# Peptides against a protein of PDB entry 6CSU: the designs that were tried, part 8

Target 1, 51 residues: chain A of PDB entry 6CSU
Amino acid sequence: GALEELRGQYIKAVKKIKCDMLRYIQESKERAAEMVKAEVLRERQETARKM

## One batch from the design tools (peptide; aimed at target 1 S28 R31, target 1 (a further copy) L22 I25)

Design b1_p12_5 (made by RFdiffusion4)
Pose (drawn by RFdiffusion4):
Structure b1_p12_5 (pose): chain A 51 residues (1-51), chain B 51 residues (1-51), chain P 12 residues (1-12)
Amino acid sequence: as target 1 above (51 residues)
Amino acid sequence: as target 1 above (51 residues)
Amino acid sequence: PTEPDFSDPEFS
């Protein structure tokens, strides 16, 4: 039983790490995508200069 | 004994997973920091315009 | 982005 318990604890610990990384990554990509939008908007300043 | 050793192994294993995640996060910071230099360099194109 | 926690998990 101790072997199953220790095995269970290890699996739980790594599953949590995966859940944390999955969220951290999804968040990171959204932030990166937000950086893409915020800069296409900075072209408005350029296209206004061209106008 | 066997149980304490098995415990040490699971601990060591998850710590390795942490090391992988840490190297990844450090890379994340470096990349975002590299982005700062890249944006400063595009400003060079615009300052040549202003001259 | 919020970085994950690196606290050591408890093993019994």

Design b1_p12_5_s1 (made by RFdiffusion4, then SolubleMPNN; from b1_p12_5, 5 letters changed)
Fold by OpenDDE base, seed 5:
Parts: C-alpha cells; sequence; structure tokens
Structure b1_p12_5_s1 (fold): chain B 51 residues (1-51), chain C 51 residues (1-51), chain A 12 residues (1-12)
C-alpha cells in the first residue's frame, strides 16, 4: 500500500545518502594522502635550497 | 499516525548522517593539519642529515 | 507495531 511504498522510498533515500558519504570519505582519504606527499616533496626541495 | 512516525524516523536518520559527516570532516581536518606539520618537520631533519 | 529505526551507525 501507500505506507509501504513510502517506507521504501525513505529507506532508499537514506541508503543513497549513506553511500554518498562513504564515497566522500574514501575520496577524502586519497586527497589527504596526496596532499601529505606533495608537502613532503616541497619541504625537501625548500630545505635543500636553503642549505 | 504511522505515516507521521515514519516521516519522523526519516528526518532523524538524515540528521544523524549529517552530524556524523560534519564530525568526520572536522576531525579529519585536524588530523590532516597535524600530519602535515609532522611530515614537514621530519623531512627537514632528514634532508639536513643527508647534506 | 512501530516501524524499525532507519538510523545509521556512526561513522568513525
Amino acid sequence: as target 1 above (51 residues)
Amino acid sequence: as target 1 above (51 residues)
Amino acid sequence: PTEPSLEEPEFK
């Protein structure tokens, strides 16, 4: 019935939000790792130049 | 009724996901900043030692 | 009967 159909729609919407959040977390971890690597490389070059 | 209760549960679930996401973002930003500072310091020391 | 909770577990 209408109630069961609405319940299904709400569950589907919540699951989508969860999936989007998990994807964001994964992508955020990857970006963070890249940022750290880039910073290490820059600092190495800067230090070498100043010595 | 059942319809209003279901709607309430949906809204509550969405709000919880939002709060979890905001907390994750805040904590992730803090950890990222600390990691960058630590890596910069280590790399500076390593570079100085190798020169 | 009350419908089951739609609440998701906390993310860590």
Scores: peptide ipSAE 0.159, ipTM 0.656, DockQ to the pose 0.056
OpenDDE base, seeds 1, 2, 3, 4: peptide ipSAE 0.146, 0.100, 0.133, 0.152; ipTM 0.659, 0.607, 0.632, 0.640

Design b1_p12_5_s2 (made by RFdiffusion4, then SolubleMPNN; from b1_p12_5, 4 letters changed)
Fold by OpenDDE base, seed 4:
Structure b1_p12_5_s2 (fold): chain B 51 residues (1-51), chain C 51 residues (1-51), chain A 12 residues (1-12)
Amino acid sequence: as target 1 above (51 residues)
Amino acid sequence: as target 1 above (51 residues)
Amino acid sequence: PTEPSFDDPVFK
């Protein structure tokens, strides 16, 4: 019935939002990790230059 | 140093995003619950009308 | 450095 359909639509929407959010978090973490790696590399290069 | 500052900024940003996302999910769940209640009420009213 | 955790029941 209408209630079951509404419930189904809600569950589907919530699942989609959850997946999108988890994906966003994962991608953000990956980008942050790469930024950190780049910073570490720059610092190492700068240190090497000063030696 | 620069790395620590970057890490601090990242962690702060991630915490904010996490909180915003959790709030969004909570608010979405509350809205969905109210929508379900409204649907149940409509169905009950319609059933009562048909009796 | 360790990354912050997103371990929350809503994400499980």
Scores: peptide ipSAE 0.143, ipTM 0.619, DockQ to the pose 0.103
OpenDDE base, seeds 1, 2, 3, 5: peptide ipSAE 0.142, 0.123, 0.139, 0.141; ipTM 0.615, 0.618, 0.633, 0.626

Design b1_p12_5_s3 (made by RFdiffusion4, then SolubleMPNN; from b1_p12_5, 4 letters changed)
Fold by OpenDDE base, seed 4:
Structure b1_p12_5_s3 (fold): chain B 51 residues (1-51), chain C 51 residues (1-51), chain A 12 residues (1-12)
Amino acid sequence: as target 1 above (51 residues)
Amino acid sequence: as target 1 above (51 residues)
Amino acid sequence: PTEPSFDDPVFT
């Protein structure tokens, strides 16, 4: 009935949020890793240049 | 009625989950920024030490 | 980075 359908919709929404969040976290980790690598490289060069 | 009240409760719960996720993202960004700053500082010192 | 929308066609 309507109640069961509503519950199903709620569960589906929660599952979608979970999946979206997990994907975001994974992609964020990948981007962060690349940014850190790039920043470390730039900082090495900048520090070296100032010496 | 009971159905409308339950629907309202589900909507409220979903909104709370969304807010919690956004807060997590914001806090994660803040932590990441601090980690990057610390890493940059460490890298400067390490590069300087090696020169 | 693009944040997730968490759009829900049922409860929005």
Scores: peptide ipSAE 0.278, ipTM 0.707, DockQ to the pose 0.467
OpenDDE base, seeds 1, 2, 3, 5: peptide ipSAE 0.119, 0.239, 0.239, 0.182; ipTM 0.649, 0.682, 0.689, 0.674

Design b1_p12_5_s4 (made by RFdiffusion4, then SolubleMPNN; from b1_p12_5, 4 letters changed)
Fold by OpenDDE base, seed 1:
Structure b1_p12_5_s4 (fold): chain B 51 residues (1-51), chain C 51 residues (1-51), chain A 12 residues (1-12)
Amino acid sequence: as target 1 above (51 residues)
Amino acid sequence: as target 1 above (51 residues)
Amino acid sequence: PTEPSFEDPVFT
């Protein structure tokens, strides 16, 4: 019935939002991690050059 | 230093995203719950009227 | 269905 269909739509929508949220956070973390990694490498090279 | 600042920015950004997304999910759930509640009430009234 | 629409002010 209409109520069951609405409930199904609700559950589906909530699951979709959750998955999209987690993916977005994960991708943001990956980008940040890559930036930090690059910075660490630059700093190490700079330190090595100054020795 | 620059690395610590970048790390700080990363943490802050990730926390902000997480909070905003959780709020969005919560609000979406609340809206869905209200819609379901309204539907249940309508169906009950309809059933009562048809008795 | 609803979909999230967010922007990362620092990394995106």
Scores: peptide ipSAE 0.194, ipTM 0.656, DockQ to the pose 0.136
OpenDDE base, seeds 2, 3, 4, 5: peptide ipSAE 0.186, 0.169, 0.159, 0.157; ipTM 0.652, 0.646, 0.623, 0.633; seeds 2, 5 fail the geometry check

Design b1_p12_6 (made by RFdiffusion4)
Pose (drawn by RFdiffusion4):
Structure b1_p12_6 (pose): chain A 51 residues (1-51), chain B 51 residues (1-51), chain P 12 residues (1-12)
Amino acid sequence: as target 1 above (51 residues)
Amino acid sequence: as target 1 above (51 residues)
Amino acid sequence: AREEIEAAFEAA
C-alpha cells in the first residue's frame, strides 16, 4: 500500500508540473502573438510616413 | 529503509523534472532578451534614414 | 502565477 501511495504521490506531483507548464506555455505563446499584432500596428507609423 | 529510499528516488526524480523546466525558463528569458537587442538593431535602419 | 512557477523551479 505504501508503494502504491508513494507512486500515486509522485504521479500527482509530475501531473501538476505538466499542468503548470502547459498553462505557462499557452500563455507565453499568446504573449508572443500579442507582440506580433502590436508591431504590425507600429507599421502604421511607417505607412503614415510614406503617405 | 526501502520506503525512505523509494521516497528519496521519487523526490530526486521530480527535482530533475524541475531542473529541465528551469533550464527552459532561463532560455525563455535569454530569448526574450535577445529580442531586445534585435529590435534595437532595426532601429539602426531607421536612424540611418534620419541622417 | 508565472512568478510562482518560476520560483518553484528555482527552489529545486

Design b1_p12_6_s1 (made by RFdiffusion4, then SolubleMPNN; from b1_p12_6, 7 letters changed)
Fold by OpenDDE base, seed 2:
Structure b1_p12_6_s1 (fold): chain B 51 residues (1-51), chain C 51 residues (1-51), chain A 12 residues (1-12)
Amino acid sequence: as target 1 above (51 residues)
Amino acid sequence: as target 1 above (51 residues)
Amino acid sequence: FEEELIKEFESA
């Protein structure tokens, strides 16, 4: 019936949101890591120039 | 120094990820709600056709 | 649900 279908749709939607969020978190962490790596490299270069 | 800058960059990156995640959750919930509304409407129309 | 996702973020 309609109520069971609605429940099914809700559960499916929530599961999709969860999966998308976990993927987004992972990708965001990877982007953040790359930003930090770039900053570390710049700092090392700056240190080298001061020697 | 480099260590303090790195710490600052890390904190900034993590905060940004958190904010982006919360925004994405909210937007995803809104999309899911719209999907459910559409399904409810379809079910109501189907019920009406069977009367 | 949001709290669960926040926990996933903090533990990741």
Scores: peptide ipSAE 0.133, ipTM 0.602, DockQ to the pose 0.184
OpenDDE base, seeds 1, 3, 4, 5: peptide ipSAE 0.121, 0.133, 0.129, 0.133; ipTM 0.450, 0.603, 0.598, 0.601

Design b1_p12_6_s2 (made by RFdiffusion4, then SolubleMPNN; from b1_p12_6, 9 letters changed)
Fold by OpenDDE base, seed 2:
Structure b1_p12_6_s2 (fold): chain B 51 residues (1-51), chain C 51 residues (1-51), chain A 12 residues (1-12)
Amino acid sequence: as target 1 above (51 residues)
Amino acid sequence: as target 1 above (51 residues)
Amino acid sequence: DEEKLIEEFKSA
């Protein structure tokens, strides 16, 4: 009936949102890791320049 | 140094995003629960009308 | 499972 269909639609929507959010978090962590790596590289280059 | 500051900024940003997403999920679940309750009420009213 | 969903987010 309509109730079961609505429940199904709700569950499906929540699952999609969950997956999208987890993906976004993972991608944000990857981007931040790359930013940190770039900063470490710059610091090493600056240290090398001072030697 | 700059690296520690960048790391701190990243962690702070990720924590904020995570909290916002958890809140959004919770609010979406509450809205969906209210939709289901409304549908149950309509079904009960329809059943009562048929009696 | 709401609790499972929350824990998945917490561990991400």
Scores: peptide ipSAE 0.129, ipTM 0.614, DockQ to the pose 0.234
OpenDDE base, seeds 1, 3, 4, 5: peptide ipSAE 0.134, 0.130, 0.128, 0.120; ipTM 0.614, 0.598, 0.616, 0.618; seeds 1, 3, 4 fail the geometry check

Design b1_p12_6_s3 (made by RFdiffusion4, then SolubleMPNN; from b1_p12_6, 7 letters changed)
Fold by OpenDDE base, seed 5:
Formats: C-alpha cells, structure tokens, sequence
Structure b1_p12_6_s3 (fold): chain B 51 residues (1-51), chain C 51 residues (1-51), chain A 12 residues (1-12)
C-alpha cells in the first residue's frame, strides 16, 4: 500500500545519500592529499630560495 | 617553518571537508524530502485511480 | 540518519 511504498522510497533515498556521502568523503580526501603535495612542493621552493 | 605550514594546510583542508560534508548531508536530506513529496502525490493519484 | 552518516564520516 501507499505507506509501504512511501517507506520504501524513503529508505531508498537514504541509502543513496549514504553512498553519495561515502564517495564524497573519499574524493575530498584525495583532493586534500593533492593540496598537501602542492604545498610540500611550494615549501621546497621557498626553502631552496632561502639557501 | 615548513612543517608548521604543512600542518596548517592539512588542518585547513580537513575543516573544509567537514563543513562541505555537513552541507552536503543537509542538501541531500532536502532532496530526499522532495522525492518523498513527489511519491506521496503519485500514490494519491494511483489510489484515486483504483477508487 | 544524520547521526549514522556522521559516524561513517568520522570513521573514513
């Protein structure tokens, strides 16, 4: 009935949100890692400039 | 120095990720609510059709 | 729902 279908749609939506969030976390961590790599490279240049 | 700056960049990136995630959760919940509303409307139509 | 998602975030 309508109530069961509504519950089903809600649960389906929540599961999709969960999956999307986990993927977003992983992608954000990868972006953060790239930012750190870029910073390390910049710091090497700044350190070398001061030598 | 380089270590402190790297730490600062990492912490800044992590804080940004946290904020983005919380916002994404909220936006996803809003989308789910709209999906539920659409389903309720559809179910009303199907129920009416069977009357 | 939100608490579960936050727990997943904290564990990732």
Amino acid sequence: as target 1 above (51 residues)
Amino acid sequence: as target 1 above (51 residues)
Amino acid sequence: EEEELIKEFESA
Scores: peptide ipSAE 0.161, ipTM 0.627, DockQ to the pose 0.193
OpenDDE base, seeds 1, 2, 3, 4: peptide ipSAE 0.151, 0.156, 0.152, 0.150; ipTM 0.466, 0.621, 0.615, 0.618

Design b1_p12_6_s4 (made by RFdiffusion4, then SolubleMPNN; from b1_p12_6, 7 letters changed)
Fold by OpenDDE base, seed 2:
Structure b1_p12_6_s4 (fold): chain B 51 residues (1-51), chain C 51 residues (1-51), chain A 12 residues (1-12)
Amino acid sequence: as target 1 above (51 residues)
Amino acid sequence: as target 1 above (51 residues)
Amino acid sequence: EREKFIEEMEAA
């Protein structure tokens, strides 16, 4: 009936949102980590040039 | 230095995203639950009218 | 179920 259909829609929607959010967070963390890594490399190069 | 500043920005950004996502998911779940609850009430009323 | 859902998100 309508109740079971609505319940199914609810579950499907929540699962989709969860997965999308987790993926976005993961990708955002990876991008941030890469920025930090790049900065570390630049600082190491700068230090090397000053020696 | 620049590295510490960038690290701070990374942590701040990730925390913000995480919190926003959790809030959005929670609100979405609550809305979905309320829809299901409303449907249950409607179905109960329909059943009562048919009795 | 809700608690498990949130815990999984918090662990990300």
Scores: peptide ipSAE 0.161, ipTM 0.619, DockQ to the pose 0.294
OpenDDE base, seeds 1, 3, 4, 5: peptide ipSAE 0.127, 0.155, 0.163, 0.135; ipTM 0.453, 0.605, 0.615, 0.511; seed 4 fails the geometry check

Design b1_p12_7 (made by RFdiffusion4)
Pose (drawn by RFdiffusion4):
Structure b1_p12_7 (pose): chain A 51 residues (1-51), chain B 51 residues (1-51), chain P 12 residues (1-12)
Amino acid sequence: as target 1 above (51 residues)
Amino acid sequence: as target 1 above (51 residues)
Amino acid sequence: MEDEMMEKLLEE
């Protein structure tokens, strides 16, 4: 039983790490995508200078 | 004994997973920091225009 | 956010 408990605790710990990294990564990508939008908008300043 | 050793192994294993996540996060910071230099260098194109 | 995740992973 101690073997199953310890095995269960290990699996729980790594499954939580995976859940944290999955959310951290999704969030990181969205922040990166937000950087893409905010800069295409900075071209407006360029295209206004061209106008 | 066997149970404490098994405990030490699971602990050591998850700490390895943490090391992998840490090296990844450090790389994240370096990449975002590299982006700062990259954006400063594109400003060089615009300051040559202003001259 | 990265510093917070690193501090969290260094907790025991």

Design b1_p12_7_s1 (made by RFdiffusion4, then SolubleMPNN; from b1_p12_7, 4 letters changed)
Fold by OpenDDE base, seed 4:
Structure b1_p12_7_s1 (fold): chain B 51 residues (1-51), chain C 51 residues (1-51), chain A 12 residues (1-12)
Amino acid sequence: as target 1 above (51 residues)
Amino acid sequence: as target 1 above (51 residues)
Amino acid sequence: MDDEFEEKLKEE
């Protein structure tokens, strides 16, 4: 019925959002790690050039 | 009624999750920026010491 | 903090 369907839609939507958030967190951590590595590498080269 | 309450709970939950996600993203960006700045600073000093 | 947030999210 309408109540069960609405409840089902609620649960489905919340689960999807949770999954999307977890994926976002994981991808964000990976991107952050890559960004730090890249920045360290660039900064070494820039510092070495200025020295 | 039950349908309205369930709909209300759905909307409330989705809004909360959205807010939590946006806050997480913002705070994560700020922390990432601080980490990059700190790493750049440390790497300059380390590189300068090795040169 | 990110790990703590991830764990809290898993519990919800």
Scores: peptide ipSAE 0.238, ipTM 0.564, DockQ to the pose 0.700
OpenDDE base, seeds 1, 2, 3, 5: peptide ipSAE 0.238, 0.216, 0.235, 0.236; ipTM 0.564, 0.548, 0.619, 0.615

Design b1_p12_7_s2 (made by RFdiffusion4, then SolubleMPNN; from b1_p12_7, 5 letters changed)
Fold by OpenDDE base, seed 5:
Structure b1_p12_7_s2 (fold): chain B 51 residues (1-51), chain C 51 residues (1-51), chain A 12 residues (1-12)
Amino acid sequence: as target 1 above (51 residues)
Amino acid sequence: as target 1 above (51 residues)
Amino acid sequence: MDDEFEKKLLED
């Protein structure tokens, strides 16, 4: 009935948000790690150039 | 009626989750920016020490 | 960080 359908829609919406966020978190962690590595390398080069 | 009230509650709950996720993203961006700044400063010092 | 993800989330 209408009540069950509404509940189903709510659960579906919550699950979608959850899945999207979990994926975002995983990808953001990977990007952050690579960003730090790249910045460290770049800054070593820049600092060495200035010394 | 009861159905309309329940619908309102579900919509409110979904919106809350969405807002929480947006806040998390914003805070994550700020933390990432500060992490990069801190790493740059640290690496300059470390590189200078090794030169 | 992902401005595109924010856009996607707002479209949900």
Scores: peptide ipSAE 0.254, ipTM 0.669, DockQ to the pose 0.706
OpenDDE base, seeds 1, 2, 3, 4: peptide ipSAE 0.232, 0.253, 0.248, 0.248; ipTM 0.653, 0.666, 0.665, 0.665

Design b1_p12_7_s3 (made by RFdiffusion4, then SolubleMPNN; from b1_p12_7, 4 letters changed)
Fold by OpenDDE base, seed 5:
Structure b1_p12_7_s3 (fold): chain B 51 residues (1-51), chain C 51 residues (1-51), chain A 12 residues (1-12)
Amino acid sequence: as target 1 above (51 residues)
Amino acid sequence: as target 1 above (51 residues)
Amino acid sequence: MDDEFEKKLLEE
């Protein structure tokens, strides 16, 4: 019935949001790690150049 | 009726999840910026010490 | 990244 259908729609929406967020978190962690790594390498070079 | 009440609860729950997600993303960006800033300063000092 | 947030999200 209408109530069951609406409940189904809610569950589906929540699951979608959850999946999207988990993906975002995982990708963000990977990007953060690469960003720090790249910045460390760049800054070492820049510091060395100025000394 | 019951259908309208359930619909209201659905909308409220989905909005909460969306808001939490957006807040997390914003805070994550701020933390990432501060992390890079801190790493830059630290690495400059470390490089200078080794040269 | 907030590991606590990830943990809570997994529990939903």
Scores: peptide ipSAE 0.241, ipTM 0.663, DockQ to the pose 0.737
OpenDDE base, seeds 1, 2, 3, 4: peptide ipSAE 0.240, 0.198, 0.190, 0.205; ipTM 0.657, 0.532, 0.601, 0.613

Design b1_p12_7_s4 (made by RFdiffusion4, then SolubleMPNN; from b1_p12_7, 5 letters changed)
Fold by OpenDDE base, seed 5:
Structure b1_p12_7_s4 (fold): chain B 51 residues (1-51), chain C 51 residues (1-51), chain A 12 residues (1-12)
Amino acid sequence: as target 1 above (51 residues)
Amino acid sequence: as target 1 above (51 residues)
Amino acid sequence: MDDEFEKKLKEE
């Protein structure tokens, strides 16, 4: 019935949000790793420039 | 009725997830900033050691 | 902390 259909839609929407969060966490970890790598490289370059 | 209660539960669940995401994003940004700062410092120290 | 948060989220 209409109530069961609505319940299904709400559960589906919540599951989608959960999946989006998990994806965001994974992408955030990857961005953090790249940020550290880039900063190490920039710092080496800056040190080399000052020497 | 049951339909209104279900809608209320859905809205509450979505709000909780949203708040958790925003908190995670804020904390992730702070950790990323500290990670970059720490890596810059370590790289300077490592360069100094090699010189 | 990220791993702990991810784990909790997967369990919900």
Scores: peptide ipSAE 0.263, ipTM 0.622, DockQ to the pose 0.735
OpenDDE base, seeds 1, 2, 3, 4: peptide ipSAE 0.262, 0.242, 0.257, 0.257; ipTM 0.617, 0.617, 0.636, 0.610

Design b1_p12_8 (made by RFdiffusion4)
Pose (drawn by RFdiffusion4):
Structure b1_p12_8 (pose): chain A 51 residues (1-51), chain B 51 residues (1-51), chain P 12 residues (1-12)
Amino acid sequence: as target 1 above (51 residues)
Amino acid sequence: as target 1 above (51 residues)
Amino acid sequence: ESAEEMEEKLLE
């Protein structure tokens, strides 16, 4: 039983790490995508200069 | 004994997973920092325009 | 900040 418990604790610990990294990554990509939008908007300053 | 050793192994294994996540996060900061230099370099194109 | 928080959490 101790072997099953220890195995269970290890699996739980890594599954939590995976859940944390999955959320951290999804968030990171959204932040990166938000950087893409905020800069296409900075071109408005450029296209206004061209106008 | 066997149970304490098995514990040490699971602990060592998850710490390795942590090391992998850490190296990845450090790479994240370096990449975002590299982005700062990249954006400063594009400003160079616009300062040549202003001259 | 999010990266530093993740690093502190993994060092726990």

Design b1_p12_8_s1 (made by RFdiffusion4, then SolubleMPNN; from b1_p12_8, 5 letters changed)
Fold by OpenDDE base, seed 1:
Structure b1_p12_8_s1 (fold): chain B 51 residues (1-51), chain C 51 residues (1-51), chain A 12 residues (1-12)
Amino acid sequence: as target 1 above (51 residues)
Amino acid sequence: as target 1 above (51 residues)
Amino acid sequence: DKEDEMEEKLLK
């Protein structure tokens, strides 16, 4: 009935939001790591040129 | 009734999850920015000492 | 960590 269907929709929505959030967090961590790696490399090169 | 209460609970849960996720994303961006700033500073100092 | 904490908050 309508009550069971609404409960199912609630559970499905919560699960989807959780998965989307965890994926975003993981991708954000990976992007941050790559950004740090690139920045460290650039900073080494810049400092070396200025010395 | 039970149907209206369940709908209310669904809406409340979705709103809470959205707010928590957005807050986490914002805080994660701020932490990432501070990490990059600190790493750049450390790398400058390390490179300067090795030159 | 913060990820696990957030995951737990979603389940409560």
Scores: peptide ipSAE 0.128, ipTM 0.452, DockQ to the pose 0.445
OpenDDE base, seeds 2, 3, 4, 5: peptide ipSAE 0.123, 0.111, 0.112, 0.110; ipTM 0.619, 0.610, 0.594, 0.518

Design b1_p12_8_s2 (made by RFdiffusion4, then SolubleMPNN; from b1_p12_8, 10 letters changed)
Fold by OpenDDE base, seed 3:
Structure b1_p12_8_s2 (fold): chain B 51 residues (1-51), chain C 51 residues (1-51), chain A 12 residues (1-12)
Amino acid sequence: as target 1 above (51 residues)
Amino acid sequence: as target 1 above (51 residues)
Amino acid sequence: SMDDRFIEELEK
């Protein structure tokens, strides 16, 4: 009935949100790590040129 | 009835998740910015000592 | 914003 269908839709939506959040967090961490590596490299070069 | 109450609970739960995600994203960006600043400072000092 | 669009996609 309508009650069972609504419950099913809720569970499906929550599962989707959970998966999307976990993926976003993982990808965000990876992007942040790459950004730090790039910044470190640029800073080394900039500092070396000033010496 | 039970159907209306369940729908209300679903909407409330989804709104909470949305708010939590937005807060997480904002705080994550702030932490990432601070991490980059700290890494830049450390790298300047390390590079300077090697010259 | 990008974040707002992300949240919207999660809920549809």
Scores: peptide ipSAE 0.168, ipTM 0.585, DockQ to the pose 0.306
OpenDDE base, seeds 1, 2, 4, 5: peptide ipSAE 0.165, 0.166, 0.168, 0.165; ipTM 0.619, 0.620, 0.585, 0.619

Design b1_p12_8_s3 (made by RFdiffusion4, then SolubleMPNN; from b1_p12_8, 5 letters changed)
Fold by OpenDDE base, seed 3:
Structure b1_p12_8_s3 (fold): chain B 51 residues (1-51), chain C 51 residues (1-51), chain A 12 residues (1-12)
Amino acid sequence: as target 1 above (51 residues)
Amino acid sequence: as target 1 above (51 residues)
Amino acid sequence: SMLDELEEKLLE
C-alpha cells in the first residue's frame, strides 16, 4: 500500500545519500593524502638541496 | 612553519568530518533497518490473525 | 544540508 511505498522510497533515498557520503569521504581522504604527499616531497627536496 | 600548520589543521578537520559522516551513515542504516523490521513484524502478525 | 554544514565547518 501507500505506506509501504513511502517506506520503500525512504530506504531508497537513504541508500543514495549513503553512497554520496561514502564518495565524499573517499575523495576527502584522497585530497588529504595528496596534501601530505606533496609536503613530504618538498621536505625531501629541501633536504637534498642542503646536502 | 605556518603553512605546515595549516595543512595539519586541514587534515584534522577532514578526519573529524569523516567521523561525523560515518556516524550519520550508521545511524541512518539503523533507522532504515528498524523500519523494515517493523514492517516485517506487522506482516507476520497479520498473517497469524488470518490463520 | 548536513553535508553543506560540514563543508562550511571545514572552511572555518
Scores: peptide ipSAE 0.070, ipTM 0.585, DockQ to the pose 0.103
OpenDDE base, seeds 1, 2, 4, 5: peptide ipSAE 0.058, 0.059, 0.060, 0.057; ipTM 0.581, 0.586, 0.588, 0.577

Design b1_p12_8_s4 (made by RFdiffusion4, then SolubleMPNN; from b1_p12_8, 5 letters changed)
Fold by OpenDDE base, seed 2:
Structure b1_p12_8_s4 (fold): chain B 51 residues (1-51), chain C 51 residues (1-51), chain A 12 residues (1-12)
Amino acid sequence: as target 1 above (51 residues)
Amino acid sequence: as target 1 above (51 residues)
Amino acid sequence: DALDEMEKKLLE
């Protein structure tokens, strides 16, 4: 009936939002990791220059 | 330096967003679970009524 | 080093 359909629609929407958020979190973590990596590389290169 | 501060600020922001999103996902899952629970209860009560 | 560990934790 109508209530079961509403339930199904809500659950589907929630699952979609969850998926989108998890993907965003993953991409955000990757961006943060790349920033850290770039900093590490810079520091190592600078150290090498001073030798 | 300035770049290190930017990195720190970005990581802090990312962590905050991650935390907020995970909390939202958890709450959303709880809401979905309650909807399922309510439906199951309704169906069981309706079945009992038909007996 | 400490920076490498931070990178690793972000990717977990």
Scores: peptide ipSAE 0.083, ipTM 0.601, DockQ to the pose 0.082
OpenDDE base, seeds 1, 3, 4, 5: peptide ipSAE 0.082, 0.083, 0.070, 0.071; ipTM 0.598, 0.606, 0.588, 0.592; seed 4 fails the geometry check

## One batch from the design tools (peptide; aimed at target 1 E27)

Design b2_p13_1 (made by RFdiffusion4)
Pose (drawn by RFdiffusion4):
Structure b2_p13_1 (pose): chain A 51 residues (1-51), chain B 51 residues (1-51), chain P 13 residues (1-13)
Amino acid sequence: as target 1 above (51 residues)
Amino acid sequence: as target 1 above (51 residues)
Amino acid sequence: SEIDFEAALAILE
């Protein structure tokens, strides 16, 4: 039983780390995508200069 | 004994997973920091315009 | 999102 418990604890610990990394990565990509939008908007300053 | 050793192994294994996540995160900071230099360099194109 | 390695290691302690 101790072997099953210890195995269970290990699996739980790594599954939590995976869940944390999955969210951190999704969040990171969204922040990166937000950077893409905010800069296409900075071109408005450029296209206004061209106008 | 066997149970304490098995515990040490699971602990050591998860710490390795942590090391992998850490190196990744450090790389994340470096990449975002590299982006800062990249944006400053594009400003160079615009300052040559202003001259 | 925060990453909690210390909470994951505490499960094994």

